Peptides against a protein of PDB entry 5ZK1. Designs and how they scored, part 41

Target 1, 52 residues: chain A of PDB entry 5ZK1
Amino acid sequence: KREVRLMKNREAARECRRKKKEYVKCLENRVAVLENQNKTLIEELKALKDLY
Target 2, 52 residues: chain A of PDB entry 5ZK1 as posed
Amino acid sequence: KREVRLMKNREAARESRRKKKEYVKCLENRVAVLENQNKTLIEELKALKDLY

## One batch from the design tools (peptide; made by RFdiffusion4, then SolubleMPNN)

Design b2_p22_2_s4 (from b2_p22_2, 11 letters changed)
Fold by OpenDDE base, seed 4:
Structure b2_p22_2_s4 (fold): chain B 52 residues (1-52), chain A 22 residues (1-22)
Amino acid sequence: as target 1 above (52 residues)
Amino acid sequence: SPELEKLLEELKKLEEELEKLK
């Protein structure tokens, strides 16, 4: 039936949007961790350069 | 430092990927 195809399409579109949102959140968390690590490494490298 | 420049370029690529996904 057409109704069952439209239901399955709506479910697939909801699942696609859910997976996209979870992937973006995973990348945002990874960027925030790498930005913090990079900031710490830059501060440590500046402190080492100021000693020499 | 060439390693710091690589880390900055990796971060920039991840930020560009995030912006393409929004």
Scores: peptide ipSAE 0.027, ipTM 0.444, DockQ to the pose 0.154
Fold by OpenDDE base, seed 1:
Structure b2_p22_2_s4 (fold): chain B 52 residues (1-52), chain A 22 residues (1-22)
Amino acid sequence: as target 1 above (52 residues)
Amino acid sequence: SPELEKLLEELKKLEEELEKLK
């Protein structure tokens, strides 16, 4: 049936957009964690440098 | 620090990947 094929295509397109959004959110969270770790390491390196 | 430089380069690659996905 044509209607069943159109429904499955709409569902597949929704799922593709959902997966893309989840992947972008995973990368954004990883970037935020690495930015925080980097900031902490830079602050620790500055504090160590200010002692010498 | 070679560890800090590696984290900066990993961060840069992730930011470039994010920009390609927007």
Scores: peptide ipSAE 0.027, ipTM 0.468, DockQ to the pose 0.161
Fold by OpenDDE base, seed 3:
Structure b2_p22_2_s4 (fold): chain B 52 residues (1-52), chain A 22 residues (1-22)
Amino acid sequence: as target 1 above (52 residues)
Amino acid sequence: SPELEKLLEELKKLEEELEKLK
């Protein structure tokens, strides 16, 4: 019984760390996409303002 | 542009969430 509880706790801790890592990676990817979109929009807005 | 402002505010929120997760 004790060993099974320790195995389940180790598994739950691995799954918690996996989910945290996946969530951070999803945020990092979303930040990188938004940074690139914002850069493009700022460059386009600058180019439009420099024409008038 | 209200779209650019929304993207900037969304980016800022995601950066703040990312920093809280480090």
Scores: peptide ipSAE 0.030, ipTM 0.457, DockQ to the pose 0.174
Fold by OpenDDE base, seed 2:
Parts: structure tokens; C-alpha cells; sequence
Structure b2_p22_2_s4 (fold): chain B 52 residues (1-52), chain A 22 residues (1-22)
């Protein structure tokens, strides 16, 4: 009985760490997309302002 | 988690900057 509880706790702790890693990776990917969009929009706005 | 809080605050700043450019 004790060994089965320790095994299930180790599995739950592995799954919790996996879910946290996937959530951080999702945020990192969203930040990288928004940084690229922001950079492009700032470059386009500068190019339009430099024409007038 | 201090790393997760940093990424959320950075994301919020980028969203606020994009909204100021519209």
C-alpha cells in the first residue's frame, strides 16, 4: 500500500512539472509572436512617417 | 513562479504597446 501511494505521488509530480513546462512554452511562443508583430508595426509606422 | 510572472508582465506590456500603435 505505501509503495503504490509513493509511485502515484511521483507520477502526479511528473505530470504537474510537464503541465507547467507546456504552459511556460505556450507563453514564450505568444511573447515571440507579439514581439515580431510589434517590431513589424513600428517599422511600418516609421517608414510611413519618414515619407511625410 | 517568478519566471512565469515575468513572462506575463512582458506579454502585458507588448499588448499595451500594440494597442497604442492602432
Amino acid sequence: as target 1 above (52 residues)
Amino acid sequence: SPELEKLLEELKKLEEELEKLK
Scores: peptide ipSAE 0.019, ipTM 0.422, DockQ to the pose 0.043

Design b2_p22_3_s1 (from b2_p22_3, 13 letters changed)
Fold by OpenDDE base, seed 2:
Structure b2_p22_3_s1 (fold): chain B 52 residues (1-52), chain A 22 residues (1-22)
Amino acid sequence: as target 1 above (52 residues)
Amino acid sequence: SELEELERKKEELEKLEEELKK
């Protein structure tokens, strides 16, 4: 039936949008962790350079 | 796209962390 094909297409489009949103959120979380780690490492390197 | 910008930033930060570990 045409209606079953339209329903499956709508479900596939919802799932595609969900997966894209979850992937973006995973990258945003990874960037936030890396930015915090990099900030800490730069602060530690400055503190070591200020001792010499 | 916003996704491609976040992927590029992730790769840049991963390279900087690897350079600081050496």
Scores: peptide ipSAE 0.017, ipTM 0.397, DockQ to the pose 0.032
Fold by OpenDDE base, seed 4:
Formats: sequence, structure tokens, C-alpha cells
Structure b2_p22_3_s1 (fold): chain B 52 residues (1-52), chain A 22 residues (1-22)
Amino acid sequence: as target 1 above (52 residues)
Amino acid sequence: SELEELERKKEELEKLEEELKK
């Protein structure tokens, strides 16, 4: 019984670390995309304002 | 934490993206 609990805890800890790493990477990628989109939209908005 | 900072930055950039589309 103790060994099976220790094995399951080690597996759960590996899976928790994997999921956390994937979630951080997803947020980093989303921030980089939004920063680029926001920069483009600001530049487009400025270019439109400079025409009027 | 680094995670909470990325979540805050994501939310801030989403708000700014929505404001620029109005």
C-alpha cells in the first residue's frame, strides 16, 4: 500500500509539473501574439489618424 | 509569480486590443 501511494504521488507531481510548463508556454505565446497584434493595431491607427 | 504576471499582461493586452477595435 505505501509503495503504490508513493508511485501515484510521483506520477501526479510529474503530471502537475508538465501541465504547469505547458500552461506557462501557452501564456507566453499568447502574450507575444497579443503584443505583436497590439503594436500593429496602434501603428495602423496612427497611420489612419495621420491621413485625416 | 511569473505565471500571475503573464496572466495580468495577457488580460491587459486583450483589453487594449478590444479598445482599439471600437
Scores: peptide ipSAE 0.016, ipTM 0.400, DockQ to the pose 0.031
Fold by OpenDDE base, seed 3:
Structure b2_p22_3_s1 (fold): chain B 52 residues (1-52), chain A 22 residues (1-22)
Amino acid sequence: as target 1 above (52 residues)
Amino acid sequence: SELEELERKKEELEKLEEELKK
């Protein structure tokens, strides 16, 4: 009985670490897309202001 | 933590996108 509980805890801890890594990767990808979009919009707004 | 910093940065960028869309 104790060994089965320790095995299930080790499996749950592996799954928690996997899900955390996937979630961090999703946030990093979203941040990189938003940073690139924001940079492009700022550069376009600057180019439009430099024409007047 | 790195996760909390990325979550904050995501929320800040989502607010800036919504402000630029008005």
Scores: peptide ipSAE 0.017, ipTM 0.396, DockQ to the pose 0.033
Fold by OpenDDE base, seed 5:
Structure b2_p22_3_s1 (fold): chain B 52 residues (1-52), chain A 22 residues (1-22)
Amino acid sequence: as target 1 above (52 residues)
Amino acid sequence: SELEELERKKEELEKLEEELKK
């Protein structure tokens, strides 16, 4: 019984670390998209301002 | 503005990423 509890705890800890890593990667991808969108909008606003 | 909303969302995501790296 002790070994089965230790195995289940190790599996749960591996799954927790996997989910954390996938969530961080999702946030990093969203940050990169938002940074690119912000850059494009800032460049468009500058181009518009340079016409007036 | 749409720009201010994107900047706010970027900052919120960066904070959450830093908290998850601790």
Scores: peptide ipSAE 0.025, ipTM 0.415, DockQ to the pose 0.079

Design b2_p22_3_s2 (from b2_p22_3, 12 letters changed)
Fold by OpenDDE base, seed 2:
Structure b2_p22_3_s2 (fold): chain B 52 residues (1-52), chain A 22 residues (1-22)
Amino acid sequence: as target 1 above (52 residues)
Amino acid sequence: SIDKELEEKKKELKKEEEKLKK
């Protein structure tokens, strides 16, 4: 009984670490998309200001 | 949508943290 509980705890801890890594990766992807969108919008705003 | 994926991952992470506390 004790060994089975320790195995299940080790499996749950591995899965928690996996899901935390996936959550960080989703945040990194969101940051990269927002940074690229902001860069494009800033470049478009500069191009519009240089026309007038 | 990235916001939907983030909300799903947040819900999954919370469920696993609750399982680890029991």
Scores: peptide ipSAE 0.038, ipTM 0.487, DockQ to the pose 0.661
Fold by OpenDDE base, seed 1:
Structure b2_p22_3_s2 (fold): chain B 52 residues (1-52), chain A 22 residues (1-22)
Amino acid sequence: as target 1 above (52 residues)
Amino acid sequence: SIDKELEEKKKELKKEEEKLKK
């Protein structure tokens, strides 16, 4: 009984680490997209201000 | 789309953390 519980806990801990890594990767992709959009919008706003 | 994926990943992570606390 104890060894089976320790094995299941190790498996659950591996899966939790995997899911955390996948969640972080999704956040990193979102940050990269938002940073690129923000950069483009700042460049467009600068180009508009340089015309006036 | 991205916000839905983030919310799904957050829900999955929370469920796995609850399994580690039992």
Scores: peptide ipSAE 0.049, ipTM 0.495, DockQ to the pose 0.622
Fold by OpenDDE base, seed 4:
Structure b2_p22_3_s2 (fold): chain B 52 residues (1-52), chain A 22 residues (1-22)
Amino acid sequence: as target 1 above (52 residues)
Amino acid sequence: SIDKELEEKKKELKKEEEKLKK
């Protein structure tokens, strides 16, 4: 029936939006960790260069 | 590992996109 397909599509679209939000949050966390690691490594490399 | 979590989320999103196409 068309109604059952529309219900399943509405449920799948809600779940897809939820999963997309969780994926973006995971990417934002990955970016924040990589930016912090990169900042620390750049600071360590500067401190090492300032000793020579 | 954050990379494992990203790969799992990509696999989950792909499965939900395939459900939307059927």
Scores: peptide ipSAE 0.044, ipTM 0.502, DockQ to the pose 0.624
Fold by OpenDDE base, seed 5:
Structure b2_p22_3_s2 (fold): chain B 52 residues (1-52), chain A 22 residues (1-22)
Amino acid sequence: as target 1 above (52 residues)
Amino acid sequence: SIDKELEEKKKELKKEEEKLKK
């Protein structure tokens, strides 16, 4: 019983680390998309302001 | 959608953290 619990805990810890890495990558992709959209909107607002 | 993928990953992480606490 004890060894089987230790094996399952090691497997769960490996899977938790994998999923945390995937979650961080998804957040990094979201941040990069939002930063690029904000940059484009700021450039468009500047171009519109420089027209008046 | 990025928001749907984030919410799914958050639910999966919560389930795995609950398994590590038992």
Scores: peptide ipSAE 0.040, ipTM 0.500, DockQ to the pose 0.647

Design b2_p22_3_s3 (from b2_p22_3, 9 letters changed)
Fold by OpenDDE base, seed 3:
Structure b2_p22_3_s3 (fold): chain B 52 residues (1-52), chain A 22 residues (1-22)
Amino acid sequence: as target 1 above (52 residues)
Amino acid sequence: SELKELEEKKKELEKEEEELKA
């Protein structure tokens, strides 16, 4: 009984670490997309201001 | 927040690990 509980806890701890790593990767990807979009919008706004 | 739920779950697992070592 104890060994099965220790195995399940180790599996749950591995899954928690996996989910945390996936969540951080999703945030990093979202930040990279938003930074690229913001850069593009700033460049477009600059190009529009340089025409006036 | 998913991060908060993961932190709560980590604290639960840490407590369960301490209880299983006693």
Scores: peptide ipSAE 0.046, ipTM 0.539, DockQ to the pose 0.139
Fold by OpenDDE base, seed 5:
Structure b2_p22_3_s3 (fold): chain B 52 residues (1-52), chain A 22 residues (1-22)
Amino acid sequence: as target 1 above (52 residues)
Amino acid sequence: SELKELEEKKKELEKEEEELKA
């Protein structure tokens, strides 16, 4: 039936948008963690260089 | 697209993190 196909397509489109939003949020969180780790490593390397 | 930019930035930061640990 046409209505059942349209319902399934709308559900699939909602699920695709949900998965994309979750993936973007995962990447944003990973970027923020890596930026913090990189900043800490740069600060530690500076502190070591300032001792010599 | 914003998703591609985030994927590229993640890959850049992963390289910089490995270069600082070596």
Scores: peptide ipSAE 0.016, ipTM 0.353, DockQ to the pose 0.032
Fold by OpenDDE base, seed 4:
Structure b2_p22_3_s3 (fold): chain B 52 residues (1-52), chain A 22 residues (1-22)
Amino acid sequence: as target 1 above (52 residues)
Amino acid sequence: SELKELEEKKKELEKEEEELKA
């Protein structure tokens, strides 16, 4: 009984670490997209200002 | 499951990132 509980706890801890890694990677990708969009908008705003 | 939704959203964001780099 104790060994099975320790095994299940180790499995749950592995799954929590996996979920956290995937969540961080999703946030990193979201930041990269927002940074690229902001860069494009800043470049477009510069190009518009250089026309006037 | 929340994990599948995160994997799908990750794949979508990776595509959007590649589209913005092209």
Scores: peptide ipSAE 0.017, ipTM 0.375, DockQ to the pose 0.033
Fold by OpenDDE base, seed 2:
Structure b2_p22_3_s3 (fold): chain B 52 residues (1-52), chain A 22 residues (1-22)
Amino acid sequence: as target 1 above (52 residues)
Amino acid sequence: SELKELEEKKKELEKEEEELKA
């Protein structure tokens, strides 16, 4: 009984660490996409302002 | 917390993107 509880706790802790790593990676990817979009929009706005 | 900092930075960039589209 004790060993089975310790095994299940180790599996749950591995799964928790996996989910946290996936969540961080999703946030990092979303930040990188938004930074690239903002950069493009700033460059387009600058190009439009430099024409007038 | 690194997760909190990334969530805050994501929200900042989303606001800047909305302000640039308006």
Scores: peptide ipSAE 0.016, ipTM 0.356, DockQ to the pose 0.031

Design b2_p22_3_s4 (from b2_p22_3, 10 letters changed)
Fold by OpenDDE base, seed 4:
Structure b2_p22_3_s4 (fold): chain B 52 residues (1-52), chain A 22 residues (1-22)
Amino acid sequence: as target 1 above (52 residues)
Amino acid sequence: SELRELEEKKKELEKEEEELKK
C-alpha cells in the first residue's frame, strides 16, 4: 500500500533527524570538554612560565 | 545499537564536563 510506504518514510525521516540531533550534541559536548582541557593546560603552562 | 552508544557517550562526556568545572 502507498500509505504504508509514506508512513515508513516519515518514521525513517524522524529517526534520521533524532540521530543527527544526538550526534551533534555529542560533538558539542566533546568540543566543550576539549576547549576546557585546553584552557586549563594553557593556564597551567602560563603559571609555570610566570615562575621563571 | 548505534543510538545506545551515542546516548552512553553523551552521558560520559556530560560527566567529564561536570568534573572539569569543579
Scores: peptide ipSAE 0.021, ipTM 0.381, DockQ to the pose 0.033
Fold by OpenDDE base, seed 5:
Structure b2_p22_3_s4 (fold): chain B 52 residues (1-52), chain A 22 residues (1-22)
Amino acid sequence: as target 1 above (52 residues)
Amino acid sequence: SELRELEEKKKELEKEEEELKK
């Protein structure tokens, strides 16, 4: 029936949007961790350079 | 690896986007 196909498509579209939001959040978290690690490594390299 | 999990999730999203177009 047309109504059952439209219901399934709406459910699949909700699930796709949910997973896309979770994927973006995982990327944002990874970027934040890498930026913090890079900042720490740059600060450590500066501190070592200021000793010599 | 978090990177591999992100690549797998990307591949799942691409498949679901293709299924929504059929």
Scores: peptide ipSAE 0.029, ipTM 0.436, DockQ to the pose 0.827
Fold by OpenDDE base, seed 3:
Structure b2_p22_3_s4 (fold): chain B 52 residues (1-52), chain A 22 residues (1-22)
Amino acid sequence: as target 1 above (52 residues)
Amino acid sequence: SELRELEEKKKELEKEEEELKK
């Protein structure tokens, strides 16, 4: 009984670390997209202001 | 599974990033 619980806990901890790694990659991609969009919008707003 | 959903969302965001870099 104890060994089976320890095995399941080790498996759950491996799965939790895997899920956390993929979640961090998803957040990193989301940040990169938002930073690029923000940069583009700032550059466009600057170009429009430099015309007047 | 939540992991498959995260892998799918990761691929969607990678495409959006590639589109914004053109």
Scores: peptide ipSAE 0.024, ipTM 0.387, DockQ to the pose 0.031
Fold by OpenDDE base, seed 2:
Structure b2_p22_3_s4 (fold): chain B 52 residues (1-52), chain A 22 residues (1-22)
Amino acid sequence: as target 1 above (52 residues)
Amino acid sequence: SELRELEEKKKELEKEEEELKK
């Protein structure tokens, strides 16, 4: 039936948009964690250099 | 593409983290 094909296409398009949003959110969270780790390591290296 | 920019930035920060651990 044509209606069943249109319904399946609409469901596949919703799932594609959901997966893209989840992937972007995963990358944003990984970037935020790495930026915080990098900032902490740079601050520790500065504090160590300021002692000598 | 915003997704490409986030993937490139992730890869840059991973390299900087590896350089700071040496």
Scores: peptide ipSAE 0.018, ipTM 0.365, DockQ to the pose 0.031

Design b2_p22_5_s1 (from b2_p22_5, 10 letters changed)
Fold by OpenDDE base, seed 2:
Structure b2_p22_5_s1 (fold): chain B 52 residues (1-52), chain A 22 residues (1-22)
Amino acid sequence: as target 1 above (52 residues)
Amino acid sequence: SELLERAEKVLKEILKALESLK
């Protein structure tokens, strides 16, 4: 039936949007962690350089 | 993702610089 195909398409489109949102959130979290680690390591490098 | 690749590259260069200071 046409209605069952339209329902399955709507479900697939919802799942595609959900997966995209989860992927973007995973990338944003990974960027935030790497930026924080980078900041800490730059501060440690500056502190070590300022000892010489 | 170019942003993640850039962040990972910078972090690797910082880790190498810290290792060269030991």
Scores: peptide ipSAE 0.025, ipTM 0.475, DockQ to the pose 0.073
Fold by OpenDDE base, seed 5:
Structure b2_p22_5_s1 (fold): chain B 52 residues (1-52), chain A 22 residues (1-22)
Amino acid sequence: as target 1 above (52 residues)
Amino acid sequence: SELLERAEKVLKEILKALESLK
């Protein structure tokens, strides 16, 4: 039946949007961690340079 | 995307910091 195919397509489209949102959130969290680690490393490198 | 622009900004700050150590 056409209606059952349209229902399954709507469910698949909802699941695709959910997976995309979770993937973007994972990337955003990884970027925020790397940004903080890089700031700390830059500060440590500056402090080390000021000792010599 | 705002995420890529933030990542590119951080990479540019790292490169400048490394250049200042020469």
Scores: peptide ipSAE 0.026, ipTM 0.480, DockQ to the pose 0.035
Fold by OpenDDE base, seed 3:
Structure b2_p22_5_s1 (fold): chain B 52 residues (1-52), chain A 22 residues (1-22)
Amino acid sequence: as target 1 above (52 residues)
Amino acid sequence: SELLERAEKVLKEILKALESLK
């Protein structure tokens, strides 16, 4: 009984770490896309200001 | 995520600034 509970806890901890890693990677990719979009929009705003 | 929310906020502020220039 104890060893089976320890095994299930180790499996649950591995799955929790996997899900956390996937979630962080998804957030990092979303941040990188938003930062690139932000940079492009700032460059477009500068180009528009330089025309006036 | 606070970092994502900050990035989304700044993008919305830039889009609003672009809309105010039209």
Scores: peptide ipSAE 0.025, ipTM 0.466, DockQ to the pose 0.075
Fold by OpenDDE base, seed 1:
Structure b2_p22_5_s1 (fold): chain B 52 residues (1-52), chain A 22 residues (1-22)
Amino acid sequence: as target 1 above (52 residues)
Amino acid sequence: SELLERAEKVLKEILKALESLK
């Protein structure tokens, strides 16, 4: 009984760390996309301002 | 930390760009 509980706890801790790593990677990718989109929008806004 | 600092820099650049359009 004790060994099975310790095994399940180790498995749950490994899965929690995996899910956290995947979530952080998803956030990093989303931030990189948003950073690029925002740079493009800032450049477009500057170009529009320089026409007036 | 570094990811948040980069996001904050981009947000500050957007705010400056928007302020320059007034």
Scores: peptide ipSAE 0.027, ipTM 0.502, DockQ to the pose 0.036

Design b2_p22_5_s2 (from b2_p22_5, 13 letters changed)
Fold by OpenDDE base, seed 3:
Structure b2_p22_5_s2 (fold): chain B 52 residues (1-52), chain A 22 residues (1-22)
Amino acid sequence: as target 1 above (52 residues)
Amino acid sequence: SELLKRAKEVLEKNKKALESLK
């Protein structure tokens, strides 16, 4: 009985680490896209301001 | 997390850049 509980806990801990890694990767990709979009929009706003 | 730190630093830079455009 104790060994089966320890095995299930190890499996749950592996799955928790996998899900956390995937979630962080999705957030990192979304942040990189938003950082690039915001940079481009700020550069476009500067270029528009320099025309007037 | 280091990701949340970098995201906050970028948001603060973007806020300063936007304020310089007003």
Scores: peptide ipSAE 0.039, ipTM 0.558, DockQ to the pose 0.035
Fold by OpenDDE base, seed 2:
Structure b2_p22_5_s2 (fold): chain B 52 residues (1-52), chain A 22 residues (1-22)
Amino acid sequence: as target 1 above (52 residues)
Amino acid sequence: SELLKRAKEVLEKNKKALESLK
């Protein structure tokens, strides 16, 4: 009984660490996309301002 | 968190860029 509980706890801890790593990676990818979009929009707004 | 540092740096760059457009 004790060994089975320790095995299940180790498995749950591995799964929790995996989910946390995937969540951070998703946030990092979303930030990188938004950084690039904001850079492009700022460059476009500057180019439009420099025409007038 | 490095992610929060980067997000703050981007926000500050965007703020400065928008102020230069006024």
Scores: peptide ipSAE 0.039, ipTM 0.538, DockQ to the pose 0.033
Fold by OpenDDE base, seed 5:
Structure b2_p22_5_s2 (fold): chain B 52 residues (1-52), chain A 22 residues (1-22)
Amino acid sequence: as target 1 above (52 residues)
Amino acid sequence: SELLKRAKEVLEKNKKALESLK
């Protein structure tokens, strides 16, 4: 029936948008962690250079 | 020092990882 096909398409489109949102959030979290790690490592490298 | 070498290697890996996410 046409209605069942339209329902399944709406569900698939919702799931696609959900997966995309979760993927972007995962990337944003990974960026924030890596930026913080890089900041810390740069600060440690400066402190070690200023001691010698 | 080996510590500075390892820190630079981690920094470069993280830089490449950040660039691959943009």
Scores: peptide ipSAE 0.022, ipTM 0.487, DockQ to the pose 0.234
Fold by OpenDDE base, seed 4:
Structure b2_p22_5_s2 (fold): chain B 52 residues (1-52), chain A 22 residues (1-22)
Amino acid sequence: as target 1 above (52 residues)
Amino acid sequence: SELLKRAKEVLEKNKKALESLK
């Protein structure tokens, strides 16, 4: 029936939006961690260069 | 995407900072 196809399409579209939101959140968290680690490493490398 | 723009800006800053340490 047409109604069952429309219901399944609405469900698939909700799940696609959920998966996209979770993926973006994982990327945002990974970017924030890498940005912090790279700042710390650059500061440590500067401090080492200023000692020699 | 604003996320990809920010990530590229950070990578470019980090690259310049690393080149200044050579």
Scores: peptide ipSAE 0.039, ipTM 0.557, DockQ to the pose 0.034

Design b2_p22_5_s3 (from b2_p22_5, 10 letters changed)
Fold by OpenDDE base, seed 5:
Structure b2_p22_5_s3 (fold): chain B 52 residues (1-52), chain A 22 residues (1-22)
Amino acid sequence: as target 1 above (52 residues)
Amino acid sequence: SELLERAKKVLKENLEALKALE
């Protein structure tokens, strides 16, 4: 039936949007962690350089 | 020092990982 095909297409489109949103959120979290780690490492490298 | 070279390596790897996410 046409209605069942339209329902399945709407469900697939919702799932694709959900997966994309979760992927972007995972990337944003990874960026924030790496930026914070880099900041800490730069500060530690400066502190070590200022001691010598 | 080995500590500075390890920190530079991790910093480089993290910068490469950030660029791979752009």
Scores: peptide ipSAE 0.031, ipTM 0.570, DockQ to the pose 0.238
Fold by OpenDDE base, seed 1:
Structure b2_p22_5_s3 (fold): chain B 52 residues (1-52), chain A 22 residues (1-22)
Amino acid sequence: as target 1 above (52 residues)
Amino acid sequence: SELLERAKKVLKENLEALKALE
């Protein structure tokens, strides 16, 4: 039936949007961690360089 | 200094990981 196909398409589109949102959130969290680690390591490297 | 070379390596690896997310 047409209605069952439209329902399944709406469900698939909701699941696709959910998976995309979860993936983007995982990437954003990884970026924030790596940027903070890089900032700290750059500051430590500068402090060590300024001692010599 | 071995410490400086380790920190540079970690920075490089983190920059490569950031570029792989773009």
Scores: peptide ipSAE 0.030, ipTM 0.563, DockQ to the pose 0.275
Fold by OpenDDE base, seed 2:
Structure b2_p22_5_s3 (fold): chain B 52 residues (1-52), chain A 22 residues (1-22)
Amino acid sequence: as target 1 above (52 residues)
Amino acid sequence: SELLERAKKVLKENLEALKALE
């Protein structure tokens, strides 16, 4: 009984670390997309201002 | 957190860019 509980705890801890790593990776990807979109929009707005 | 510092930097740059459009 004790060994089975320790195995299940080790598995749950591995799964928790995996989910945390995937969540951070999702946030990093979303920030990179928003950073690129914001740069493009700022460049387009500057180019539009420089025409008038 | 490096992610939070990057997000703060982007927000600062966006605010500076908007002010430069006024």
Scores: peptide ipSAE 0.030, ipTM 0.526, DockQ to the pose 0.034
Fold by OpenDDE base, seed 4:
Structure b2_p22_5_s3 (fold): chain B 52 residues (1-52), chain A 22 residues (1-22)
Amino acid sequence: as target 1 above (52 residues)
Amino acid sequence: SELLERAKKVLKENLEALKALE
């Protein structure tokens, strides 16, 4: 009985760490995309303001 | 211009989305 509880706890802890790592990676990717889009749009806005 | 206002809107929405991740 004790060994089965320790095994299930180790499995749950591995799954929690996996889910956290995947979530952080999704956030990092979303930040990188939004930062790149913002840079491009700021450059386009500057180019358009320098023409008028 | 309408194009400038659309681009400003997208920048604002992206800044709000970035702040929601902090």
Scores: peptide ipSAE 0.029, ipTM 0.545, DockQ to the pose 0.284

